# Peptides against a protein of PDB entry 5VZU, part 40

Target 1, 271 residues: chain A of PDB entry 5VZU
Amino acid sequence: GRTLEDIFHEHMQELILMKFIYTSQYDNCLTYRRIYLPPSRPDDLIKPGLFKGTYGSHGLEIVMLSFHGRRARGTKITGDPNIPAGQQTVEIDLRHRIQLPDLENQRNFNELSRIVLEVRERVRQEQQEGGHEAGEGRGRQGPRESQPSPAQPRAEAPSKGPDGTPGEDGGEPGDAVAAAEQPAQCGQGQPFVLPVGVSSRNEDYPRTCRMCFYGTGLIAGHGFTSPERTPGVFILFDEDRFGFVWLELKSFSLYSRVQATFRNADAPSPQ

## One batch from the design tools (peptide; aimed at target 1 H11 G56 S57)

Design b2_p20_2_s2 (made by RFdiffusion4, then SolubleMPNN; from b2_p20_2, 9 letters changed)
Fold by OpenDDE base, seed 4:
Structure b2_p20_2_s2 (fold): chain B 271 residues (1-271), chain A 20 residues (1-20)
Amino acid sequence: as target 1 above (271 residues)
Amino acid sequence: SDEAIEKEHQRFEEYFKKKA
């Protein structure tokens, strides 16, 4: 039978061949579109911009990270045989922070899987509830036929008098123990390691992360066949690096900021 | 086991066929 190595080698050759065919076909008729960098906002988790991702056999890809309220998006700037350029490779829910366990338990893939799938079910419930509120809010606008209610006469109810003495009930102000919002410990990175059995292209990934969030990654067959969203973990390492753990694929993608400065790359002001 | 190899093959093929 074919070994895993044989299959890997055949598949690598196929991907190289596909990449060659695509690049060679595009050379005959390229349409260039200007890409604008998203504006930075003070509430952005990190500065938005271009990141270089390294996807195993696909090599180097460019993703644009942008922030949209409580969501972040990674948009493919470079396409591959599976996912074309302009697709949202990752969608991050900044409402759903993932707490990684201690370093010992981080090695357990089943523990990470449990945590992610629990958050996935919460996100699904919130989407169903929000869908019901949006549905119920539309249902009650039945056309109220404004039957002209007849002008019932203005009965002048009489001016009864003044005297109600204000009782000084000195209700003691119950000490609202302000639950001290534990200041989000916005500084200490936690130790980070990939779970056993999660593939990384290199072992050279940051061993400390700032925070993690629930997200979904887009996966598809060659030619964008059967596209689906799979659960994962967005890992913020620092201002210039993030990762994504593809849970179902048992893989990790590392993204690093493109340090190049671009002139005239800012989005035109909406006129 | 051959089943574990086959499952890992399938996962590997799915990984390469589906990874965006």
Scores: peptide ipSAE 0.057, ipTM 0.686, DockQ to the pose 0.113
OpenDDE base, seeds 1, 2, 3, 5: peptide ipSAE 0.005, 0.027, 0.026, 0.024; ipTM 0.455, 0.689, 0.688, 0.637

Design b2_p20_2_s3 (made by RFdiffusion4, then SolubleMPNN; from b2_p20_2, 10 letters changed)
Fold by OpenDDE base, seed 5:
Structure b2_p20_2_s3 (fold): chain B 271 residues (1-271), chain A 20 residues (1-20)
Amino acid sequence: as target 1 above (271 residues)
Amino acid sequence: SDEAIRKEEERYKAYFEKKK
C-alpha cells in the first residue's frame, strides 16, 4: 500500500512541478515591480518589513508584514500554486489577544483550538453588531410624499401652573470604570511549545513568546480555487520573529526577518 | 492500525485540497 511517506513525496513532487510550470510560463514575460517597505509607526507592534516564512510543502516564502491600526497584515511577496503573490496570507486582529495556557496544556491541540474558536466567535459577533448599526441608518429616507394633511385647528393656550420646588436629587454619576486596557506588558516571555500534532518544518522555533493574537490565514486549492480564511494564532516571539499556527491545517509557519538592508526601499514621500 | 492510517490519509487529503 502507499505509505504516508509516499503520499508526501508524491505531493511534494506535484507542488514542485506546479511551481516549475507557473514560473516557466512567465520566463518570457517578466515584469519587474519595485516593492516599497511600509513606513514604521511608533504604535507598530514590531518594525514592519520583509520576513521569510515557512509554508510547509511550499518551502520558504517572502512575506511583507505591515500594520493597519488594530490589524496586522502579512502579504505574500512570493506566491505558490495555491496562493499567488500579492495575496494577504495572514490577517491579525490586534484587538483579540490570545492567552496561552501553561506549558503542559500548550501541548494539547484541543485546548488551543477551544481558546481560538471562542475568540473567533467573539470576532464574529462584533462584526454582526457593527453591520447592523451601519444597515439601519440608510433605510428610512424613503421619499415621504408630503400628502397635505388638513389644517386641524389650533386649540388654545392653557395657563401658568405654579411654583414646583427644585428637588436637589444629586444622582451620583456612576463611575463607569473604563476597564483600563492593561498596557501590553512587554513582560518576561512565556514558555512556548507547539501542540502535539501541529506540523513545523523543523523543531528550531523560539521556545518563548511575548504575546499572541487571533488571526486568519488564507488557504486555497491549486490555482487559487475556493479561497477561504481559516482561524489561527499569531505568536510574537521577538522583534525579528513571529509565528502563525494554522489550526485547521495543524501547521506552523515561522517568520524570520530578512536582515538585508535595501537602498531606496522606502516609500516615496507623498508629494 | 488501518484506521489510524486512514484518518491520517484523510487529514493529508484535506491538507492537499486546501493549502496556505
Scores: peptide ipSAE 0.295, ipTM 0.766, DockQ to the pose 0.124
OpenDDE base, seeds 1, 2, 3, 4: peptide ipSAE 0.285, 0.263, 0.295, 0.286; ipTM 0.772, 0.740, 0.765, 0.764

Design b2_p20_2_s4 (made by RFdiffusion4, then SolubleMPNN; from b2_p20_2, 8 letters changed)
Fold by OpenDDE base, seed 3:
Structure b2_p20_2_s4 (fold): chain B 271 residues (1-271), chain A 20 residues (1-20)
Amino acid sequence: as target 1 above (271 residues)
Amino acid sequence: SDEAIKKEHERYEKYFEEKR
């Protein structure tokens, strides 16, 4: 039988060949597409822009991070043999924060799995409920046949119904304990460690994180076959670094901001 | 390391093989 090592060697040869084919195809027909940087908004979690990540068997990838209200998106700028350029490699739900346990319990992969899967089920429930509300609202536009009901004029009667005295029921003002909106603790960085059995390419990942969110990552076979979304954790480390834990793959990708300044990279203002 | 890349690839391929 083929060993996993034999499969790896065959696929590495295929990946090298595919990379060679892609590079050689560029000699014949280069289609240049201009990429614009997303505009920064005041409500963006961090400045949008280009990040370099270590992703999959292919090494260094470039991802565009952008914000879309309560969602963040990582879009591949570099394609690989599995996932083409322009695909959304990660989708982050900024509504669903993940609370990491203490450092001891962060080493437990089963605990992280429990937390992520519980959030995934909440996201599925919210999608089902929102789908039902959108379905019921469309049913009631039955055509109001405006039958012109005729103008019959009927009459007068003046009846003087009496002065019902307003009873002064002095309901005691129940102390609405204003649930003090706990000030969004501008999060003191939490100590961070990867669970046992999660693979990182580099052990030099940040050991402190600001916040985590539920997200999904795109995976596919060679040639973008059987593409699917898998559950994961977006980890914000700082303004220039984020990570993604691929739960099912038990892998971690680190993304760091590209510090290059691009001239004329701003999106044209919508006129 | 090349071993970490190999292990990541083996996990990825195994995941797709188990789903086919």
Scores: peptide ipSAE 0.268, ipTM 0.864, DockQ to the pose 0.421
OpenDDE base, seeds 1, 2, 4, 5: peptide ipSAE 0.247, 0.259, 0.201, 0.174; ipTM 0.857, 0.863, 0.834, 0.821

Design b2_p20_3 (made by RFdiffusion4)
Pose (drawn by RFdiffusion4):
Structure b2_p20_3 (pose): chain A 212 residues (1-129, 189-271), chain P 20 residues (1-20)
Amino acid sequence: GRTLEDIFHEHMQELILMKFIYTSQYDNCLTYRRIYLPPSRPDDLIKPGLFKGTYGSHGLEIVMLSFHGRRARGTKITGDPNIPAGQQTVEIDLRHRIQLPDLENQRNFNELSRIVLEVRERVRQEQQEGQPFVLPVGVSSRNEDYPRTCRMCFYGTGLIAGHGFTSPERTPGVFILFDEDRFGFVWLELKSFSLYSRVQATFRNADAPSPQ
Amino acid sequence: EEEEREEMLAELRELWQVSN
């Protein structure tokens, strides 16, 4: 929904062109691989499926939320040259909730960082052996109409890599649940916010034979 | 390795620290 003008500034102009060129080299001669929608589950769940998400200058990407015990997974359905389609873009630790401060403390980025890194450390120890909401100052959000109220937060990690999916790594962050079908992820080391929203469309023949 | 990681993060911040 934009012209060559609105995109000729600039890093996105390049990424957009490469995508157009690359994808169009297929001339609709394509191979398709099977995917499934995730299993629903009662008590042990807060609702799976496909979501539209903001991935910065790459634009929106489609990500599938699925539940695997005390962890939720976000798997890329569409992706980008940094983190491709089919990868785990986010992992939410559902046994490590994070309490939300009043608005003024939410605004303080360092408080958020200290709190998140604390949880990361507690997690490393374990493995080794709704109210008003605002983003902290200095955290970018492409959306800006992110909901200003939220139900809860959890520790999580996202996967990052340089161009070509080089040296991918987990970086700490925090997952934010707004309502039944809108959630967010603060990328702590990038001071960046990804806002996700449920794909409302219904899909036929998409259920999996079983959880395995 | 540390310098390469900081360069990667700098490039990623350029991609991600955007708004409309």

Design b2_p20_3_s1 (made by RFdiffusion4, then SolubleMPNN; from b2_p20_3, 6 letters changed)
Fold by OpenDDE base, seed 3:
Structure b2_p20_3_s1 (fold): chain B 271 residues (1-271), chain A 20 residues (1-20)
Amino acid sequence: as target 1 above (271 residues)
Amino acid sequence: MEKEREEMLARLREEFQVSD
């Protein structure tokens, strides 16, 4: 029988062959598309733009980060043998913040998995509830023939008078223990470490993070076969760096801002 | 379907875990 090692060797050979075929096809069938940088908005978590991702045998990937209300998206600028250019490699739900545990418990992959799977289940419930409200709202637009309701005369309700009795009742102030909303520590980065068994191509990742969010990554087989969304964690390190933890892949991708000034990369103003 | 997904995930783990 084929060993797991034989299957892996054959898969890596196929990946290399596909990369070679794609690279060789560039001489014959290049479609050039101008990429415009997304406009920055005041409410954007960080400046949108191009980021260079590093993960596994794919080498270097270029991703465009953009913000869409309560969602962020990473769009592939570079394609690979599995996922073509223009696909949304990551989708981030900015409504669902992930709270990382203390540094000791961050080493536990099962703890991170638990936290993310709980958030995934909440996201699924919200999608089911929102689907029901949208479904029920469409069914009731039967054509209400607008029968012209006759204009009933507004009876002038009489101005009742001013009686001012000042009753004193001195009700005791019940101590409503205001649950102190822990102020979102917007300023100081939390200590960050990858869980045991999560691979990183670069061990030189930031050891502090600002914020984490629930997200999904796009995965597929070679030739974009059986594409699906897998759960993960978006980790914001700083203005120029973010990460994505692929839970099911036990992998971490680090993305760093492409520090290039592109002349004329702004979207043309809508005329 | 489930087996094919597990095989895809195994290949993807390899692709993502191979460091240069």
Scores: peptide ipSAE 0.544, ipTM 0.927, DockQ to the pose 0.470
OpenDDE base, seeds 1, 2, 4, 5: peptide ipSAE 0.544, 0.533, 0.543, 0.540; ipTM 0.925, 0.923, 0.926, 0.926; seeds 1, 2 fail the geometry check

Design b2_p20_3_s2 (made by RFdiffusion4, then SolubleMPNN; from b2_p20_3, 9 letters changed)
Fold by OpenDDE base, seed 2:
Structure b2_p20_3_s2 (fold): chain B 271 residues (1-271), chain A 20 residues (1-20)
Amino acid sequence: as target 1 above (271 residues)
Amino acid sequence: MEEERKKRLEELKKLFQVSD
């Protein structure tokens, strides 16, 4: 039978061949476009910029992380056989924080899956409700012709009845101690471990995380066929590292800041 | 449609797992 090693070699050869075919399709017309680093804003979760990631079997990828109000985006700088450069590989919803359980329950993939799918359904509900409010506001300007039809006075009737007693029962107001939401300790990273059965190219990932958010990743077939968004978890480790858990794929991608200083890479100030 | 999506997800899972 084919060994796992034979299958790995055949698959890597196929990926290299595909990468070669896709790059060679452009042999007659290379268009170079300057990229600018997004400006940093005070409200940005971390400094925006270029990150190097391990995205499955594609090897080394470059992604630009940028912030757009309550959303973050990872834009591919490097294309691959499935997803071309300039596509949004990850979209993060900064409104929907994911609370990781304790370290023992973090090993349970089904628990993480439950949490992520519950957040996904909330995001879908909010999108449907916001779509209805925008739809109803346009429809009601039809001129209500005010025809005044005078319909009649129907009358009746009656009557009963009486009693009685004013039972005093002085139920003590139980002090609903509002469980003060302990301000999530912004300083100490939560212990972090990947769920059992989530694959990671490198076992050397940070074992503490600052915060997690709901997000979606872009997946496609070869040649960008049938592109779709799959649910996942954005994990902020520190100022220079983040991860993405691909829930349906059971895979983890680690992204690390590119430490290279780029001269003249700042966006021109909007004059 | 759902079977084709399932097959595509299984192919993509293999692409991600071959990095181990």
Scores: peptide ipSAE 0.206, ipTM 0.799, DockQ to the pose 0.567
OpenDDE base, seeds 1, 3, 4, 5: peptide ipSAE 0.073, 0.085, 0.189, 0.187; ipTM 0.696, 0.724, 0.783, 0.784

Design b2_p20_3_s3 (made by RFdiffusion4, then SolubleMPNN; from b2_p20_3, 10 letters changed)
Fold by OpenDDE base, seed 3:
Structure b2_p20_3_s3 (fold): chain B 271 residues (1-271), chain A 20 residues (1-20)
Amino acid sequence: as target 1 above (271 residues)
Amino acid sequence: SEEERKKRLEELKKHYQVSD
């Protein structure tokens, strides 16, 4: 039978051939588009910018990370045979933090799957509820013609007198033990390991993570056929590294900041 | 169908998985 290795080699040959065909076809008509780096905001989880990612057999890809309120997005700068450049390869919901279990239970793929699927159902419920409120709220803006109710003259209620007897009620100061909000320990990175059966191109991934969030990745067939979102986990390692666990694909992509400085890469100031 | 989606996911795993 074909080994997983045989299948991988055949797939790599196909991808190399496709890449060669595309590269050879583009030699006659290259359209260049200027890409601007997103401006950094104080509330951004990390500095936005270019990251190099690994996608199994596709090799090295470039993704732009950007922040959009409670969402983060990874946009493909490099296309592949499945997903063209300019597509959002990952969408992260920064409202839905994932807590990883202990290191022993992190090796259990079924436990991670349970946690992610529970968060996915919460996200679906919130989308359904928010869809109902947005539907009902639009119906009530019938133009209430506010007929100007005539200003009835407020009768001058008489000035009742000053008898300010100071009641001495000596209410005992209840000791409100201010529960000292333990300063949110600038989170010591929790131990991190990939579940058994999650493939990684590189075993040299960070073994500690700062935080995790629910997200979705974009998957498609060759030529961007039948594109869909698959559930996953965004893992923030540090200021320059993040990962994405593709749950249904049982794969891990590591993203590292591109350290290159670009001249004139800043977006023009909105006039 | 769910089977067609499963088959497609197994094909897509070849793209996004590394052979260990």
Scores: peptide ipSAE 0.392, ipTM 0.892, DockQ to the pose 0.565
OpenDDE base, seeds 1, 2, 4, 5: peptide ipSAE 0.343, 0.374, 0.365, 0.381; ipTM 0.875, 0.886, 0.882, 0.888

Design b2_p20_3_s4 (made by RFdiffusion4, then SolubleMPNN; from b2_p20_3, 9 letters changed)
Fold by OpenDDE base, seed 1:
Structure b2_p20_3_s4 (fold): chain B 271 residues (1-271), chain A 20 residues (1-20)
Amino acid sequence: as target 1 above (271 residues)
Amino acid sequence: AEAERKAKLEELRKLYQVSD
């Protein structure tokens, strides 16, 4: 039969051909844009920067990881036939930590799917509620034209009397002792394994992760057709490695920091 | 819509999955 390598080679040839066609169609108008590295902030989960994606048949993809308060973003530096450069390939919600089960239950794809879909519904609820608060807050700044309504005299309504209805017995609400959630030991990595049926380009992924977060990945057809967000899991392995599990694709993308130092890659200081 | 989404997901699976 065809080897996995043969199939990869054919898909790589198609992707190279598509890249060649795409670069050739635009009358050699190569727009070069300078990329600046995001400034590091003290509260950043890891140092922002360039990461090399190693996943699927696409070969080498470069993503810029950046932090935006309680959100992280992976922006494509390299485009592919489906997702052009400059698109946010992943959006991570750092408010919604994913708690992975034990290693045995981590192999269950349906369990991971359940956990992630529950978090997705919470994120949707919070967006609906926050959309209502933002809508109500803007409606009240209509210009109150203070027309001075004239003070009509309040008539003295009379003082009627004393009826003494009896004291109902206020039953003490029992103190539900909120079980102190033991602070999950923030420092120790947990054992990590991909669920059965999640494909990785290789089995050489970190077997320990620091933390996981809910996220969405961008998917589209060829030519960026019908783009949508699909749910996934951002996995922080260490300072230099993260992954993304694409639930609907049943795939895993590993990203490793580009160790190359670039001179003058810092954003110009705002004058 | 659903059929198109399914087709897109299958195409993307071929790209992102190492087909065994």
Scores: peptide ipSAE 0.388, ipTM 0.882, DockQ to the pose 0.563
OpenDDE base, seeds 2, 3, 4, 5: peptide ipSAE 0.370, 0.381, 0.380, 0.383; ipTM 0.876, 0.881, 0.881, 0.883; seed 5 fails the geometry check

Design b2_p20_4_s1 (made by RFdiffusion4, then SolubleMPNN; its pose is not in this set)
Fold by OpenDDE base, seed 3:
Structure b2_p20_4_s1 (fold): chain B 271 residues (1-271), chain A 20 residues (1-20)
Amino acid sequence: as target 1 above (271 residues)
Amino acid sequence: DLLKKLKELLEHERRIHELM
């Protein structure tokens, strides 16, 4: 009889064969593009650069992490049959921090799902409100009313009116204690565990995280068909490691910095 | 049931292969 291992191997062989068929349909036209490393900025959450990410059955992929104000982006440097190279595999909103529960409640997928979906609805509301303010400003091209004529020069006179007294209202200067924006304490690392039912290729992921943010991952069918954004959680572990929880897919991608140094990989300074 | 868990894992890997 087929063992459980046989069934697993047969299915994995089918997935590999499918991947091979799709990759072999690309004409042997090799296009080479020079990749530039993003410049590091002082406000960057971590140093931008190349990371190797785990993408389930696709294996390891190379992703460029870059920062764009209050957004981070992971761009595929390697493509697969679903998502081609140059696409933004993950988009992170650094304005929307995810607060993880305690370690026991982190095992509950439904609790993480609740937290992420609440943040997703806030992000949608903010996008709708910001879209309305941009729309109303263009409408009042008021009609060009006609040129009325040059009416004449009347002269009149000088009247004197009177002495209103200076009230000395000595309003005390209320010390507006500027609420010092507490420097974003790089919080003591929180214990981290994946929810039950979230698949990771390797259980060897960091068990402590610094901070988490709301984000979206790009998913598509083969040949980049019907591309959509799925909600997820960006997890910062350290300077060289981050994760992404694909909420709807119940998958975890671990990203580790590529330690190789590249010569002449810096973007030319904008002249 | 170990067979159910394997089928769930295989269906997960299929979805990842088709979408990610």
Scores: peptide ipSAE 0.293, ipTM 0.842, DockQ to the pose 0.736
OpenDDE base, seeds 1, 2, 4, 5: peptide ipSAE 0.247, 0.237, 0.280, 0.274; ipTM 0.814, 0.811, 0.839, 0.833

Design b2_p20_4_s2 (made by RFdiffusion4, then SolubleMPNN; its pose is not in this set)
Fold by OpenDDE base, seed 1:
Structure b2_p20_4_s2 (fold): chain B 271 residues (1-271), chain A 20 residues (1-20)
Amino acid sequence: as target 1 above (271 residues)
Amino acid sequence: EEEKEKKEKEEHERRIHELL
């Protein structure tokens, strides 16, 4: 009977054939563009750059990781039949940290699903509230009072108004309760395992993670049909490795830094 | 039971292939 390995092999053969057909058909029409590495910033969670990501039967794809304030993005440098090159495969919200449970509860997919969906609802609420404040600020276009006619420049004289003594109203400094920034506990790496029923191309993923964040992943049918954002978890393992759990697909992608050094790949300085 | 679990795994891998 067909094994999961046989199915994976058949899907890989189909995708290799599709890739060969597309590459052969467009060989005379290929436009090459230089890719620039994003500049590193001090506040970047890890060094930005090129990663090789696992995408099930599609195999290895090249993704550019970049940081944009409190957001991170994975952009496809290579495409597949579903998601073309240049699309944002993952979008990470660095404001919304995911707290993983202990190892026993990490094996429970429903517990991870609960945690992620609770964060998803908070993100939706924040987007609705921020949309409401931006909406109310535009409503007070007060009536255009008719500009009265330009009355003439009467030059009346410089009356010296008197020395108003500065009243030292010693307004007590109201105790601004400094919202204690919970120290970013550079959390000691915690033991990590995938939930039961999450597919991974291999079991060769790091068994310790530094931190996790809420994110969304892009999925689509062949030809980029009906593209949608699905909820997921970004998992930082180390400086050179991160993962993404596609919650609705129950899939795990492992991303490993491309160790090749590129000459002249730095972004040109903004002139 | 084993045949059903196998079919569910096959459908899961197919869904990943078609969307990811």
Scores: peptide ipSAE 0.598, ipTM 0.940, DockQ to the pose 0.875
OpenDDE base, seeds 2, 3, 4, 5: peptide ipSAE 0.539, 0.551, 0.591, 0.553; ipTM 0.928, 0.931, 0.939, 0.932

Design b2_p20_4_s3 (made by RFdiffusion4, then SolubleMPNN; its pose is not in this set)
Fold by OpenDDE base, seed 1:
Structure b2_p20_4_s3 (fold): chain B 271 residues (1-271), chain A 20 residues (1-20)
Amino acid sequence: as target 1 above (271 residues)
Amino acid sequence: EEEEKKKEEEEHEKRIHELM
């Protein structure tokens, strides 16, 4: 019978062939656009730029990593039959760290799933609360047409004297125990392993990670049908490597920096 | 058991192929 490896190779060949057919079919109608590397900012988690991502049987894809305040984004530079180029393959919320358990508990997929889904519910709650505050603030600026009520002559009521003795109500400032933001421990790298049942194309992923964050990955059927965002974990390994665990797909993508230097790839200076 | 596990692995790879 076919092995899992045979099936993986058949799927890889099919996807490569589809990519070749699409490229060849549209060759006369291709529009080439220059891609600019995002400028690096001091607050960027790592240097933005091009990464090679593993996508199982889809093989290697080129993804642009960029930072947008407290969000990171992976944009497909290469497309596949499911997700076209220019789509946001991953979106990372740098506000929501994922704390991985010890190595023994990291092998448990259900434990990782629990942790990620608890963060997903917090993100959903914060979005609902922030949506209510933004909704209530806009409703009150109905233009009060100040009808000019006619100026009735205000009779000069006599100046009663100012002897309001300020009562020194020394309201003790209740010690708002500022929950000490535990100093973001410059993360000593923690041991890392994939959960059992998470597929990786290569077992040669980094066995130590710096930080993890909540994120979402984009999935779709062939022809970009029924696109949806699934929960996942962004894993920072080092300056040149990160991972994404696709929780619902039980898949792991490893992203490695493209080491090639490009001429004239810097973003034009904002004029 | 081994045949069921193999089928689950094949269905898992198929989902990755079709969605990712």
Scores: peptide ipSAE 0.568, ipTM 0.935, DockQ to the pose 0.876
OpenDDE base, seeds 2, 3, 4, 5: peptide ipSAE 0.396, 0.451, 0.566, 0.462; ipTM 0.892, 0.908, 0.934, 0.911

Design b2_p20_4_s4 (made by RFdiffusion4, then SolubleMPNN; its pose is not in this set)
Fold by OpenDDE base, seed 4:
Structure b2_p20_4_s4 (fold): chain B 271 residues (1-271), chain A 20 residues (1-20)
Amino acid sequence: as target 1 above (271 residues)
Amino acid sequence: EEEEKEKKEKEHEKEIHEKM
């Protein structure tokens, strides 16, 4: 069988090779693109901007968080050998809130897995139904053959008036008490712990979260081979910190806001 | 037991590294 030493040596060789590939990529041709910060909107879950995220052995990566209606996106500003810069590392569906269980059941990875996979199936069903409605709406524009129906002029006929008194049947409007969806109280933070067997680079993650959402994370092999979206959990801790649980990889990424102030980083107004 | 745990943790670290 492979020894611990064999696994360690193979992993270290891969790390050295990647570091060499990265260094060599910088020496050949650098294309500089200006990055603009997304404009903040009142309905944004938190202020959009740059975050530093933990990606296991790749270390710290820079991710742009942006909001797109009921979706959030994390875009890699720094790439790695697997996922290049400009890719959407995470996509969050803000329509699909995840309710974490109590702190005891949060330690159970299988419980989190069950909850996430149930939400994934709902998202797939909604995508299939919405695809059918968009498909059926296009099918009924059969070519309206503009048959020029002729202008027949027909006539006047007239008059009569009478008064029929419609009765006052005072049907009481049943007060459909629209259950006011209580504005999702920016909930008192709930206790948070990672499931057993989820890898975290540091144990120094927030032990309280505000809310969680379903999302997908992008994974790929070296050179962006076989890219796929895997199910995960976006965890909002506070205004400056969020996490992502990569369910299939059993990994946790912690994202912290870059506190640097950038001059002229606002997107130019669309002229 | 501890060596088998450390082995599994290193294999998992490798899997994360190869994908993320």
Scores: peptide ipSAE 0.492, ipTM 0.918, DockQ to the pose 0.763
OpenDDE base, seeds 1, 2, 3, 5: peptide ipSAE 0.470, 0.455, 0.479, 0.482; ipTM 0.913, 0.909, 0.915, 0.917

